# Designs tried in a protein design run: peptides against a protein of PDB entry 8BZL. Part 234

Target 1, 228 residues: chain A of PDB entry 8BZL
Amino acid sequence: SYDRAITVFSPDGHLFQVEYAQEAVKKGSTAVGVRGRDIVVLGVEKKSVAKLQDERTVRKICALDDNVCMAFAGLTADARIVINRARVECQSHRLTVEDPVTVEYITRYIASLKQRYTQSNGRRPFGISALIVGFDFDGTPRLYQTDPSGTYHAWKANAIGRGAKSVREFLEKNYTDEAIETDDLTIKLVIKALLEVVQSGGKNIELAVMRRDQSLKILNPEEIEKYV
Target 2, 242 residues: chain B of PDB entry 8BZL
Amino acid sequence: SRRYDSRTTIFSPEGRLYQVEYAMEAIGHAGTCLGILANDGVLLAAERRNIHKLLDEVFFSEKIYKLNEDMACSVAGITSDANVLTNELRLIAQRYLLQYQEPIPCEQLVTALCDIKQAYTQFGGKRPFGVSLLYIGWDKHYGFQLYQSDPSGNYGGWKATCIGNNSAAAVSMLKQDYKEGEMTLKSALALAIKVLNKTMDVSKLSAEKVEIATLTRENGKTVIRVLKQKEVEQLIKKHEEE

## One batch from the design tools (peptide; made by RFdiffusion4, then SolubleMPNN)

Design b1_p23_1_s3 (from b1_p23_1, 9 letters changed)
Fold by OpenDDE base, seed 1:
Structure b1_p23_1_s3 (fold): chain B 228 residues (1-228), chain C 242 residues (1-242), chain A 23 residues (1-23)
Amino acid sequence: as target 1 above (228 residues)
Amino acid sequence: as target 2 above (242 residues)
Amino acid sequence: SSFEKIDDPIAAEARERQRELMY
C-alpha cells in the first residue's frame, strides 16, 4: 500500500515529500551566499535569539573543513545530521586522498546524501537547503547550493530560506563585476542583500567571510555595522 | 488534509512535521520543569504531580535523573519515552567514558541523544519521542551548562529556560528576572521558586510538589544533589516572606 | 458542555515559538 511509502511519485510525476521539504526550507531563516573575486561570503538572518539562549548554540554558519563553509535554511536538526556527515567526509578525504575536498566534491557528497533520502521508502527528505562556499586548492572561490531533492548547482550569488525571493531579486539587479571588485564591496553586497528582508540593521545579521588562503572569519556586530 | 496528521515522518504541504508538533503539544501538558544556570552552579526544578502516598519506593526524584557524575536531566512528556531516553543517555555517557577514559562533554551527550531524536522524525515506522529534556552539567570545556532539547532533535544552550505546562509564562518571567553575570546558585534557587509559584496551577506551592536538584563543584568534583523536602520548604517560606 | 478549548494565547505563542525553533 502506498500508505507506508514516505516519498512516492504522484500520478503527474511529482515527488510531494520533496516539494513539501522545499516548503520547510522556506520557513527557515534567510541565508545568502556571494562569490567574489578572491572572497566568498555567507550571510544569515539572525532570528531573535531568545535573551536567555546561548548564542554559541544558535550558529547557522558552520565550517565543514578549513576551506569550506556552509549555511542552511530549514530544519536545524536535519542540518546537524548533514553537517556532521559532511565533516566526516572532509576528514576522510584528507586521510585517503591526502588533499582537502574541492567545494564541488563536498557539495556532490551532500547532494548524494540528500538524494538517497528521497529514494528510500523508509526515509523522508531532508528539510534543508544549503549554501556551500569555499576555495579549491587552486585558489578558485566557489559557491554551490543544494536543495532537499539532492540537486546542486554552482552560483555567483544565491539565497535560500524565507526571504530568498526578495534577496535573489536584489542580487540579480546588483551583482555586477563592479559590485564584487573588492572584498569590502562583496561583503557590502551581502549585507545590503540581507537588509532587504532583515528589518533591524547589522545586529540581526550573521556574516562569515572566507578569503583566499585564510580561514573562516565570523564578523562581529561592530564589523558588520561598518559596512551598513 | 488530516492524512498528514496520522503519519509519522511526513512533511505536510506547508513543510511541517505534524507528529513532531503534536509531540510538543503533549509535552505542554506535562508538569513544569525549569533550568537555571548560575555562576557557581546550575539547577533543575520540576513539578511533582504524582504524589502517591502508597509508593513504597522513596523515589528521590520523579522527573530528575542523574546521567553520570557530571550531568543530570529533567524530563517533560511521556514517562515511558523519558525512561528510554534517559537510559540511552546513561549508556552513551558510559560508552564514551570507557572509550576515552574521560567523561563525555555535556554538549556531546546532548547532541548524541538529539541525533537519535532526529532519526525518529526522519525514518519511517518510527514516531517522535514525546519528550523534552533539560540538561544540567559541568565539563572542563565550558564549565556549568544548561541545555534544552525537544522531539525534533533540536537543542540549545540556555542561561535559563522552561519546558512543560505554562513554559511560555515561565520563560517570560525568567527573562525579566534573570540577571546575566550576577546569578548565584542561591539567587537561582529563589528565582526557581518564584517562577514555579506563579506558573503552577496550585493555590499554594508546597515542597511535596516540587523537586529541585543542584549541580555544583566542590574540591574539583561535580556534586549533584537533590534538595531535601525541608530545604525546599525553607526556600518556599523565604519566598512567601519576601 | 461546550468545552471551548480556550486557546490559551500564551500556550499558542509557546507552541509557535517551539515551532520556530525547529527551523
Scores: peptide ipSAE 0.256, ipTM 0.721, DockQ to the pose 0.269
Fold by OpenDDE base, seed 5:
Order: structure tokens, then sequence, then C-alpha cells
Structure b1_p23_1_s3 (fold): chain B 228 residues (1-228), chain C 242 residues (1-242), chain A 23 residues (1-23)
């Protein structure tokens, strides 16, 4: 069967390895992203940190640059490779263009990287989707999603991973201009969206906030509980 | 499912990497290695399976490798794969030292190897390494550290953990007996012996079958020491008396 | 799966934990 080879077309035109990589994403912990007016928020389902595991080493949200951060769903090791490549590109862009990347630019870079891994013989696709959020130099908040195929789109809000369907359904109903009128309301929206799939409340949520002209802030559990 | 297990590491219809899972299975049959982080040090304890009487006991370590002055690792899995990876760790550490004139931070060394491991799960014509590693180290950023990595290229920091044979049982015991914030190196050594005694597939725990290394700080320097057989015997004896 | 054939429940648990860490 064609699905046993590196990414090749089936007789009916399917790229099975890409589709199967999307199934790997669905096994990942849920991540949600919301674009507010002057804020972007990422939330991730914390996998129950095993007793005796160092929480510091379990991060699902990472900075790509000062103005861009990423959450992912799928294979953690694959994500690390993508993150590292993206970070290098962000730094390279600053050096060569003398400006930080736009959120779209770095998303496109990541998407192109993923796409190449779907077309190159001897490589499997990346088993990750990513939510990429940040601010462009003009202060515009952005949210992008990319999948294993290398496609990407801009979103107001979206979710990826195991609980993505339920979270998206929640967001489709509850994402309004009123719901994102303030930073606090935007944060609350993300938390409420994650609580559709996360058990045991705020202790199992990782939340990151990037406000306009501010660095990425990861909220502590106590701060998260204030919004619940 | 069976159709995706024989070739280059590819996704199954369910999004699984069976070759990685099979590599992990191979590690499950390897000798037990455990690591314990204490307030005043960190240790590795490993099952020694290849006992040869003609080997010089003073310098022999089957499973514990010094990586640099501040780090050591233990391996569970395919010996040849382990040798390649431990050599690579040493090279990475040395290159960093030469480039930056300071020791590589512990997590950076772990990450560098994990990126290599990951690559062997993604590129065609390669198989995953059949090796998990425990890393112990000290750096100025985080102090004493314990890490675990697997064939997928995933890693994590731990207070205590175990890889290889009966690792699940060992981890369960560690979860019960490990007291966060109160663990001394002395108590960690005792705990290591306790866990190994229950998890090793041996009739009687003996010093010849156990390798223990400790990493401590003395006078502002890292000291990595493999315990002598006599020291291990004393630890075993103490455990038997309790 | 080939993993279902392994009779050792302890080994099975260890594998499951490792799989959970992959994602």
Amino acid sequence: as target 1 above (228 residues)
Amino acid sequence: as target 2 above (242 residues)
Amino acid sequence: SSFEKIDDPIAAEARERQRELMY
C-alpha cells in the first residue's frame, strides 16, 4: 500500500502520511489561541505532570522571538525541531532585515519547512500543528495556525489537538467583540474555552499572554484562578 | 498496524511511530538504571549485567559514562547505539567548551542529543536509537539536575526516575519514598539500593551487580565519583539490616 | 498492536507512560 512509503500520492490523490500526521496532532494536548484587540492569548492543556517530574521542562508554549510565541499539538520532539528552526530564522531576520519578523512571515517559514518534509523523499511529515501568535511591528495582534501539510491561515481564534473540536465549537459561539473587549475578558474566554475539555480547573492549564508592546507573560496558577 | 512497523519510521493511520515504540520496547528489556536528585548531590545507579572477573573493577563502568567535568549519564538499551550517543555527547560538550570557554549547560547538552535522536525518527534510511539515557549534572544556572531522554528525542527533568527493566515498578517506589526538599545524597543512596533490590531480576543484590555514581560539589568544583565495590557493599548491608 | 501481546503489565505501563510523553 502507498501509505507505507514516504509521503507519496495514493491512486486517489491522497497523501496518507500527511493525513496520518494530522492524526498524530489529534493525540496531542489541546491548545487554544485567541486574538483580542490589543492582546493575544495562548492556552494549553497541561498534561498531568508526573509526580517527580520537573515542571520547568514541560512547556507547551514557547517564545520564538520577543514579539512571537507558539503553542503546538502533536509530537513534542518534532515541535522542538520546528521551534529551533523558527528561532534561528527570527534571529537571522533581525540581523539581515534589521526588523523583527512579522507573525505571518515566521508562520510562512514554518509552513514552508513543514511542506518540504511532505515532499522530500526520505522524510516523514512533522507530526505537529502550531498556533502562532504575536504582534507585528505596527502593533497589530495576529494569530496563525499551521498543520502538518504546511498550510497556514490567519484566525481570530482557533484550537488544535485532542479537544480542538469542542473548543472550536465553544469559540464559534462565544467569540464576539464584547467577549474580547478587554484584556481580562479575552483571557477569560481562553480559559473558559479550555475548560470545555480540561478537567480539574486552572491547575491543568498553561496560559500565556502577550500584550501590545509587552513581552510574553506566562501566568501562574494563582493568576489563572482569578479568571475562573 | 503491523504494516507500518517494518520500514522507515513513518506514521501509522492512528498517528503513531511504531519504530520509536519498538525502540522503547527494546529498552524495557535492558538493565535497570535509576537517577535520584538530592539537595546536596545527584546519583545514578545502574544494574551491571556484563560481569567479567578479569575486568579491572576500579575503572570499569558498564553503564555509567562521564561526559565532562560536570555531567555523567547512564544508558539503557543497545550498547552499540549507546556508545555512539555517549561519544556524541562528549563531542558536543567539548565543542561547546572550546567555543564558549565555559561548560555546556546541562539541559543544552541533553537537548542537542535529543535533536539527533529526533532526526533518526524523521529521516529516511535511519532507525531510532534503541537507547534511553539518564543524565546527571551540575551547572551554575540550575544547580544539580537529573534528565531522562528516550528514542523519540523527548526529554524531561526529574527529581527521581528510572529506565530499563522494571522501570515502572521502580518509578512507583520512588514516588512513594521520595520526599521533595528533604532528600540528602545519603538518603538517596539508601533509596537507590532499596529500589534496585526490588526491581532487579536477581536473587540477591550484590555489589558486583550494581554501579553507582554520585555527583557532588566540593570547594566549588564538581566531583563525579563511581562508588567502590566496598562502599556499595556497605550500602547493601545497611539495607539488609533495616 | 504488537504491544497488546506483551504479557508483562509493568512493561506495558512503562510503554504507555513513554507514549504519553511523546505527545
Scores: peptide ipSAE 0.285, ipTM 0.755, DockQ to the pose 0.370
Fold by OpenDDE base, seed 4:
Structure b1_p23_1_s3 (fold): chain B 228 residues (1-228), chain C 242 residues (1-242), chain A 23 residues (1-23)
Amino acid sequence: as target 1 above (228 residues)
Amino acid sequence: as target 2 above (242 residues)
Amino acid sequence: SSFEKIDDPIAAEARERQRELMY
């Protein structure tokens, strides 16, 4: 059956394992990314942490480097592999090129990694999409998305995961130059976008902010509530 | 080779990895293992299922494995898979110690094994490991720690958790009785016995059917101790008197 | 009180929660 073949095209030209990996992404927690003028913001819906689970071990937003952050939707274990490979590449780039990676560069690296896992008979696709945000060395804010196929695109704003459709619809309506005029407005836009699919307000949102020439800041619940 | 394609764990149309889920199902039939984090230590308690009179009692532990001086684990699932993974954990820990001249941080050891587990869910010619693990440890970064990992290569930190047979019931009981911030190792041991007594499919809990290991700090050193049968008997007796 | 084997529904819910933890 074509659906069970990892690298075989269907008669209609579909790679079913890639499409099914995209379905795995849709099972993931919703993540949102927005590029502001001088800020990039990632937001993720918090999974209900089990009562006895350590929250520290449940993170959906991670740094790839000082200037790049990533949120993902889909298989957490798969994401860890991609994150680790990306981190190694970021460090390698710093050592070999003596400059931090551009956001596009590391996105392309991740995308190429994913693509290779769609073309090998000995590997299944990664069951993750990622939102990759950061600043290039020139101070330009960037937002990229990559999916299980290894495609990637630049965005002003985007969403991935189970609530992505509703969030994208919200962003399409509400992403304006006025809505991102300030850092605070940009943060507010992300929170409002997530609230379309997340119940119970700021307590169920992870939010990360990277401003130009600043390190990644993860907002605490109290800081998030100020924007609600 | 076409043969590898047929044996690779693949996505279902719904985006599920059924081979991983089936491995998890197999673990549900394994002996119960629980872990409890206390303020002054951490413990593992595991069900012994294979009590044969002809088994050489010299086996220190059937289900609990010392990984290094600062960590131990318990396993639920396929014994052969468990042996492979526990040996790999020991090797990883040893290599780290040799390389860095310090013990591997607990989470790093867990993560390293989880990356191996994940690989067995993604690469051709491999099947998922039919094993979940509980890890107990101490390091200078986070102190006493308890982790759980599954066949997917996912893991999490826990204050208390359970894997294997009746794990859901055990977790429910742990959620009810675990007192955050007030858990002593003594109270954790009592809780472990309470939970095992209710979740093990036995008419009466006996010390021969339970393995318990504690991890504590004494004089700036980690001490991993498997409780003697008499100690377990005393814990059971105390529980029966309450 | 012998904890009755968690009825199939609770076990099913637990399995579902475990599956959800994969993502």
Scores: peptide ipSAE 0.298, ipTM 0.762, DockQ to the pose 0.212; fails the geometry check

Design b1_p23_1_s3 (from b1_p23_1, 9 letters changed)
Fold by OpenDDE base, seed 3:
Structure b1_p23_1_s3 (fold): chain B 228 residues (1-228), chain C 242 residues (1-242), chain A 23 residues (1-23)
Amino acid sequence: as target 1 above (228 residues)
Amino acid sequence: as target 2 above (242 residues)
Amino acid sequence: SSFEKIDDPIAAEARERQRELMY
């Protein structure tokens, strides 16, 4: 019999496949998200691009919609599936509800998707955590995190991936109202946080910024270096 | 450990997908495939291992598959799996063409297959495909392109890369000899022969053991050509004389 | 453990590189 039951409870009440999926996340490149006053910022550890590799194919930050973007840590192939489904949902929502999704809505959708993959026979959990940032239609900046279990929470700032612990410790110490008083300060905070785990400065950081009523902007390396 | 390696693709305690890793290991034993991007074209070069004297002359490349008018691929790994995936690529490309009345962009075709590969790593009762692919193509968006995909459903764009047996050594050689911005198709062909000569587990490189395809643009059309054995012989001879 | 024994450091590096591409 093909063992279709992939994610089952242990005698001790553990969902080991979910826990192990969380270990897969820890193998991923570090991602950080920070909510400012009128800005949301995502930063990711840029994977060392192999010589002769095209850098355009190694993006860790993606748009889900005009008002929502996502960074992830863990299995890249799994992430593509989640991203594609989220994009479809964002478009569907615009068509059916005639409004863009709220950041919470799309986070909940992603979380529910992940949860189903922890409960459905013949499916393994997604090996990804995600930081989802954006603006609600009322202009409120939002940051959410979701993990392989399908849990999600709202954050002021958070990190995922291999360096997440160090980055979180930095954010816990340095995230203040003063530190996010301006857009530039918020960006600097993200960069400084990533520099706790990323060597060689801005060249190894990918940074995305979304301001109120603006599209996602990916900063080029030169722009990042200005904040270092 | 045995519980995680013998069953449906599941996570190990360390967050690894061993079945995917084992599929990748199997590919390491397959014939070498090279891809090189040039300014004026892109090529695939593949080791032909199944030289059986009783095989009818294969009119078509054994390791290189035309996907549509603008794309081709080479495969390393399980032949049966490769046949399934190459067929899927053709179907995806055809469906796109029918729907949009234009050729599928190269990266979109690669991604579509990679999503299928990923699914076979996530759904129960499925095993990963034991196949890596190199894709060459041209589209109006990015021009000439080279991609690599693996059993995990990951892919990347490359200027030059290798899959299969001795792929690491091949990649190292490509890194040394590939001249960014100066690579012509002619120089790429020479480089392919050079690398294959060193990486193939043969005493002497022969044209019968190598398949090469080039993708170029002529008069605003993509031309995919499999080199004739005589052409490959000339390339080998030229390399031996240098 | 099965990946450890391939003494070819070049092959090992290639496999590691491929694994790194997964995440």
Scores: peptide ipSAE 0.273, ipTM 0.721, DockQ to the pose 0.343; fails the geometry check

Design b1_p23_1_s4 (from b1_p23_1, 9 letters changed)
Fold by OpenDDE base, seed 3:
Formats: C-alpha cells, structure tokens, sequence
Structure b1_p23_1_s4 (fold): chain B 228 residues (1-228), chain C 242 residues (1-242), chain A 23 residues (1-23)
C-alpha cells in the first residue's frame, strides 16, 4: 500500500512538506511591504527579465480587488492559483455582502486555502508566502503576511523571499513613526529596504502604492528613481 | 534526496520540485522549437525529427498546431502529453468562443492551460506534463504575441525564445541577433533559419527537417500559414549564401 | 569536442534558467 500521504507528521511532530515549502519561498524574489499612515507600499525585486522577455508578464504585484493588493515569494504558478481564488472571493464578497472585503478577511481566506493544502493527503502545500496590503472600508491601512502553513499575521512592515532577512533587519532598524510620516517617506523606506538586497538600483524594483481611497498605482522606473 | 524524486511531486528539503525539474529535463531532449515576434507577424519554427518516408504527408505540421483562427502553438517534450495539452487548448478556446462570442485572448488561453499544468504539479496521483509550449497569436488587446510555458505551469511573454534541444544556445543567439523594433517577419524568418542551423545536430540544415508557421494579419483577419518545403528551402539557401 | 562540451554546458544553463523561472 503506497502511502499516498503527501503532508504527514514526522515522528518528532514536523510537517516536513510545509517546512520545505517555506524553503521554496526563500528561493523567490524578495518582496517587502510597509504600512504607512495613509499609504501601503509593496516593493518587489524584479527578476532579471531576460532581454527578450516581455516585462508585462513578469509582474509580481497584483491587485486582488480595488482595495487590496498582493505580492508573493515562491512558486509563481502556485501564486497564480491563489491570486485567482482570492479575486473570485473578493468579487463574491462584494456581491453577497455588498461591501469590499477587509484585508484581514481576504488574508484569512488565503490562509485557510493554504492550510487545507497542508492537510489533504492528495495535495502538496503551496510554495508561496504573500504580503497582502490594502485599506479596509473605514480607511485603515493594513498589511498581512501569510505563509505556506496557512498562518497569517498583521505587520507594520515585513519582507519575504530570498533577501527577506536582510530587508527585515533593515526595517527593524529604520521603521519609525518619522520614517512613515509622509507618503513619500514611506515609499523611500521601501526602496531603501529593497536596495539592501537588490543590485543595480531602482531599475530592478517594482513598486506599488495604494493610498487611501485611491486605486493601486504601479510606479514606473522613472518615478522610482526620484525616490532613490 | 532519492525519497523526494520518486513518485509524487513533493518538495525537497531545499524547496525544489524534482518531478517538475525532471519533466523539464525530458523536454531538453526534444526537438528544438523557436518563436520570434516581429512587427508584422509572429512565427514558429520547429525541428522535424520523425522524417519517416512512410509518414503520410500529413498536411498539418508534426509539431505546430493550430489552436483557433488566431493562435497556434508548437510543442517540445512527450508527444502523448503534447497531444493532450493541445487538445485541451482547443477545447478551452472553443468554450470561450461559445460563451462570449469572441475569440479567447491569447494570454487567457495560455494561462488557462498553465493552471492545468500547475494542478498536475500540486495534486497527488498526478505527474507533471513533460511538455513545454510556444504560443503565437493575435488579439485585439495586444496584437501579435509570443508566449512560452513549461511543466511548472509558469509562462511568459517573449519577443523571441526557444524550447527543446539546445534551447540555451538558441536563446543566446536570439539575444544577440534580435533587433527590437526592427524585426520584420522576413528578418525573423532568416533569424529562425540561422538559429536552427546552429542548434540542430545536423551538418547541413534541410528543409525536410524544419517546420515553419507564420501568423500575420491580412484584411483584418488572422492568417496562419505553414510554409511549404520549397519556401523553407529558399530560406535555407539564402542563409547559406550569406 | 569543445562543441559538445559547450552544448552540455549550455544545456545545463538552460535547465538552470528554467528552474529559476519557477520562482
């Protein structure tokens, strides 16, 4: 009887497939999220776009809804599945509840999805972590992180992916009320944080900004360079 | 290490999906397929390995498949897997057309298949498809397009790319010779021949071993055409004269 | 031959690129 179980407990109580999925996340490009006062910012390390690759297809920051966006680290194909599910849920929520999702709600949805994939014998865990940012209907900026295990937490700032440790260390030192006093300062903080691990400056950074009552804005390289 | 490479697509301790990587390895042994985007069209060029004299001249290319009126693809990898995926692409495109009374956008077709591929990497009792695909198409949203997808369910848009045997060398050559903004379909065809001549393990490139399809727009309609052997011969001859 | 080695090396590079594209 071939044990069809993919994710099982080890004798010492470990879920190795979940732990290994976390290692997959560490192979991903670095992503950073920062919650400002009236702004949320996501930054990602641009994967070295092959010279002949269409940049349009290499975006690592995506909108889940008008008020929520997500960056991820890990398996891109896995991320697409999660993103699609989350988008459907956001729309469903609007239709059924007649309000946009809260950032926590959609994070919890994603987390629960991930958790189910850790418990099913017929599925491997998702090899992604996500930074989910946005605004609740009341205008409160939110930042959440979710991991392959299905755990999630709220953050002021955080990072995921290959350079996450260095970026987090930077954020721990530099995230202050003064550093996020303005939208511009918040953006600068994200860029500076990414520059700890990203080579060749602002050209290798994708940056998304969501301000209160505004749609997601992806900054162009020229706009990013202004903050460097 | 051996425990993670055997049966089900699971993560290794290092976060790798070895079954997906092995599927990609299998594709590396397949015949070369390349795609090139031009200003006035897009093309696929594929190595034809099975030149059996007894193969009925199937009017349809062995490696290039028409998906709908606006899209075609080429395949590298396990033939049986390719047939399944190509059929699925056609079905997806047809269902979309029936539902929306419009052709499916190119990227949406690619992503739909990629989601299927991804699922075969995540669900137990499934193996990854041992196939990479190149897609060429036209839609009203982005015009001429070239995409590549792999066993992981990842995809990307390209100006030029290659899959299969010696794909790395081909990509390197494409990077050197592809001129952004200046690529005509004619120049793309010439480039395709140049690259295939170097990537195919043949002393001399023969038209019988190459399939080329072009996708163009004529009078507001997409035209997908497989080049005749004589046309390919002429392209090869021109290359040899240069 | 040097060409065969280059081909093998190029194949390895291609494989690595494909692996990198997964993440």
Amino acid sequence: as target 1 above (228 residues)
Amino acid sequence: as target 2 above (242 residues)
Amino acid sequence: SSFEKIDDEQAAIARERQRELMY
Scores: peptide ipSAE 0.281, ipTM 0.721, DockQ to the pose 0.232
Fold by OpenDDE base, seed 5:
Structure b1_p23_1_s4 (fold): chain B 228 residues (1-228), chain C 242 residues (1-242), chain A 23 residues (1-23)
Amino acid sequence: as target 1 above (228 residues)
Amino acid sequence: as target 2 above (242 residues)
Amino acid sequence: SSFEKIDDEQAAIARERQRELMY
């Protein structure tokens, strides 16, 4: 059976391990990204943190650099590897090029990394999709998505993980110029989108905001509840 | 489907890594290990299943390993895999100390090992490590800490947790009895004995079958101590009187 | 025994929780 092999083509042209890695992504917590006018927002469904678990160690949103952050869906351990590699690349770029990475550049780097793991003998694909948001040096907000295949595209808004379909349907209906007219409206849009799949309101949402020329801000539950 | 069981860790059609899940299953049959975080310290308690009378006095616990001056761990799973991982932890900690002239932060050491574990789930010709670990430590960044890691390379911080045999029941008991913000090391020790008494596959809890280590701070230094058998006996006796 | 079944069920729940923690 071709589905047991190293990532190889089936007779009908399928890469089963890549497709199955996409199924792993669907088991992950839902993540949403929205590009506003002068803001980028990431929201993630918080897994029910076990009562005795330290919430600090359960992060689905992370900074890659001062101007770029990432949310992911799928295997957490796989994501950590990708995040670490991306962070190293961001620092390397600052040292060699003397400028921070563009959001597209680091997305392409991550995509290339993922793609290599689909062609390398003795490696399985990464079981993650990622939403990568940030600002380019010219102040342009960006949102990209990557999948286990190493494909990437730019988006105005998108979602990944178990509830992605419902969230995308919501975004397709509700993402308008009016809905992103202000930073607060953009944040509200992300929260509303996540509430399509999250039952327990603001307590089960992790939300991160990056504004132009500002660092990543993770909102606390009280701040999130103000938008609900 | 059993078909995805036999080869290199690959995804099933449902997006599962069965070899990792099977490694976790193997850990479920290992001796119980507990970790409890207190305000004034952190502890590990582990089941000692193999009481060999001919074993020379184990300087340190069979299942509890000192990693450096500020950290210790306990293991559940395949002993040979555990030995490899504990040695690697010590090497990572030593390399960091040599490079930066300060002890490695607790979470960084945990993460470094977890990256190794993850690699053994992604690269061909390798199997997952059949080991879960509990880590206790102190650093200047977060103070006392307790972490758990599994064969997938995932980890998390905990106030209290359990790995190995009957871990689910132990975790349930910990959730019921753990008082957040009010846990002293003394209370944590009592709780550890209570949980082990119910979760160990023994008719009666005895000090010879339990290993306990505490990590505290004294005069600005970390102290890692394995409790003597007599001290464990006193804890058991106190529990039986309550 | 009902106790063994409970242990198996608790073990199954623990396994499911561990699986959920992977993603």
Scores: peptide ipSAE 0.296, ipTM 0.742, DockQ to the pose 0.247
Fold by OpenDDE base, seed 1:
Structure b1_p23_1_s4 (fold): chain B 228 residues (1-228), chain C 242 residues (1-242), chain A 23 residues (1-23)
Amino acid sequence: as target 1 above (228 residues)
Amino acid sequence: as target 2 above (242 residues)
Amino acid sequence: SSFEKIDDEQAAIARERQRELMY
């Protein structure tokens, strides 16, 4: 059975372990990314944090560098490995090239890392997809998605995880130039998109906003409720 | 489908890592360990299952391990795996101390081990560790801390938590009785006894079957102390009188 | 006993929660 091997091709050309890793992503909490005009926004479904759990340790959105942040869906432990590698690369790039990474560059790095784990006989694929957002040094907002295969693409808006289908359908209908005309409208779009799959309003949403020439800002629940 | 049960580092068609789940299941059969964070300290309490009268070495603790001067852990699961992981924790902590001339921050030590655990779920020819850990510690960044990690390499910070046998019931009780911001080490010790009494499903809790360690700060130093049997007896007696 | 069933159910819920925490 080809499905029991480490990542190998089936007779019909499928990489079952990659496909199954994509199923692992679908078990993850929903994440949404939207590129506005001068803003990028990430939103994540907050899993029910256990009452006694420290919230600081349950972050689904993380900074990779000052100009790049990432949300993920899938295996949290796998994500930590990818995040750490990406952070090291961002710092290394600053030291060697003397400029911050472009969003595309770091996405490609992450994608290449994932791809290598699909081709090694001693490794399983990463069970994560990622939404990577940020600003290039020229001030251009970017949104990329990568999956367990190591494939990546640029997006205007996208979603990953359990509710991704419903969220994408919403974004396909509602993402217009008018809907992203302002920063506030862009944030509202992300919140509305997440509310398609998240129950109980803004309390169960984590939002991160990066504006041009500004650092990553995580919105508090009160700030999120203003957009609902 | 049970067909993916035999390989350690493969996804099932549903995106599950069955060997990790089975490792977690094995931990569910291990002796109970609980941790409670207080304002003035943090504690671990563990069920002692192996009371062998012929043990020559008075092991002060079967399930609680000192990692460095600022951290300790308790383990639920396979003892041999626990020994390997606790040794790795000590090595990581020591290497950090040598490199940076300061103690490793608690979360960094936890994450370093969790990265190792994760690797054993991703690299071929390896099996997951059949071990969950509770970590207690103090550092200058976050003060007193309690962490839990599992075979997947996932971890989290907690105010109170439990691993091993009947951990669900223990966690439920902790959720009910833990008072955020008002927990003293004294009250935490009382809560630990209460929870263990219920979790071990014994009519009378015996001090011989319970290990407790506390981590406190005294004169700007971390003090890790395993409670003496007499001290545990006093805690049990107090609980029986309430 | 009804207690054993509750304990088994609670254990199952806890295991499910733990599995869910992986993702």
Scores: peptide ipSAE 0.307, ipTM 0.769, DockQ to the pose 0.234

Design b1_p23_1_s4 (from b1_p23_1, 9 letters changed)
Fold by OpenDDE base, seed 2:
Structure b1_p23_1_s4 (fold): chain B 228 residues (1-228), chain C 242 residues (1-242), chain A 23 residues (1-23)
Amino acid sequence: as target 1 above (228 residues)
Amino acid sequence: as target 2 above (242 residues)
Amino acid sequence: SSFEKIDDEQAAIARERQRELMY
């Protein structure tokens, strides 16, 4: 029996565990998402991979389905749980509805999952925010963000994690229709945004691109350096 | 505020899980475990602290556990927690084998346990497991593999790593001496002895205080072997001569 | 001893790295 509610209201009406989960997100590596015209781009600050660590096991960007991918900031182990649940839901939807999920649908699913963990006795909130990008069946590019509280919103561009403030300020100034006119310009915008907080150039950036009717592509460091 | 330190599985105002961090701290006081990936195999080397002459069961391996035919692990931390987790690993592996009629992929077994660990950091009435694990294995997907997992439920693949006492110093040495692409199992064994000799604050390394297991492929089969004391003695002797 | 200080510093770095690996 869970003898105690973990997430409770303070006398002044605050949900401290949710607020503190937001602080956990701020400790995470910076992630940025940008919606272009016919492209969605996720960029993440690479953690300094230990010299002897296998890079394949350090993934900050993951596919949820063929048409949806996610980046996150915050607790990696928490993120894995959310990702797994989301993947199962994507597959279940394909089996039951015979169509892939919309980006909004899977975002709402993740958000609802997070919200339940803020209200259930004996559960702490998930210490993650997520940027979820992809294409709906009609070919519309989408970007959503979800927080530990279970709130979610659609965005043109956004950032999460430790450098999110600086990246958002950059995006607010530089996100224009001209800046996303082409796929390459959109990619360049994401890289430039991340470079506001990443010192070592393209070597410390993980970048994923999804174009309309194409699978997720993770760019290698050499490809990233071409945009710098 | 100590208030957040006393409650399990809650965030501090700074977004930290102190109970997980404290579990990791406890592991830092445990006996050293090393893992090294080579081209032709993978090994675990562990410090054996409990040499009780009066123990009736000379457990051949105190800290190294066979999980299935293709995987083994070593543990650093609370023994009782380690026993629970190693048993769970065996059960997961067995259930997979029964269901799919093939061995569980190495990373999938690691991930399954890590999800359990994570749950113990999120659900109330639970404390984190005070255990870190090193996993060695072989599968058809990635060949020889080395993984590390911690109380948070996080894991990673490694070419070489260390957990437990003086792990930082060990990792530093491994970074210095590990030659990527050129590591043979023989060289890995020598490196393991070198690192253990430094991490164990002993003037002379004794074979009685060291457990080593190797995982190799012979004739298309995985072979997990715990080195005999005489073999370990020979490795130590060779190190002392260099 | 200088060795203990190095060990403490290295241990602190290792702990910090482990903590960083959580996020």
Scores: peptide ipSAE 0.331, ipTM 0.792, DockQ to the pose 0.226; fails the geometry check

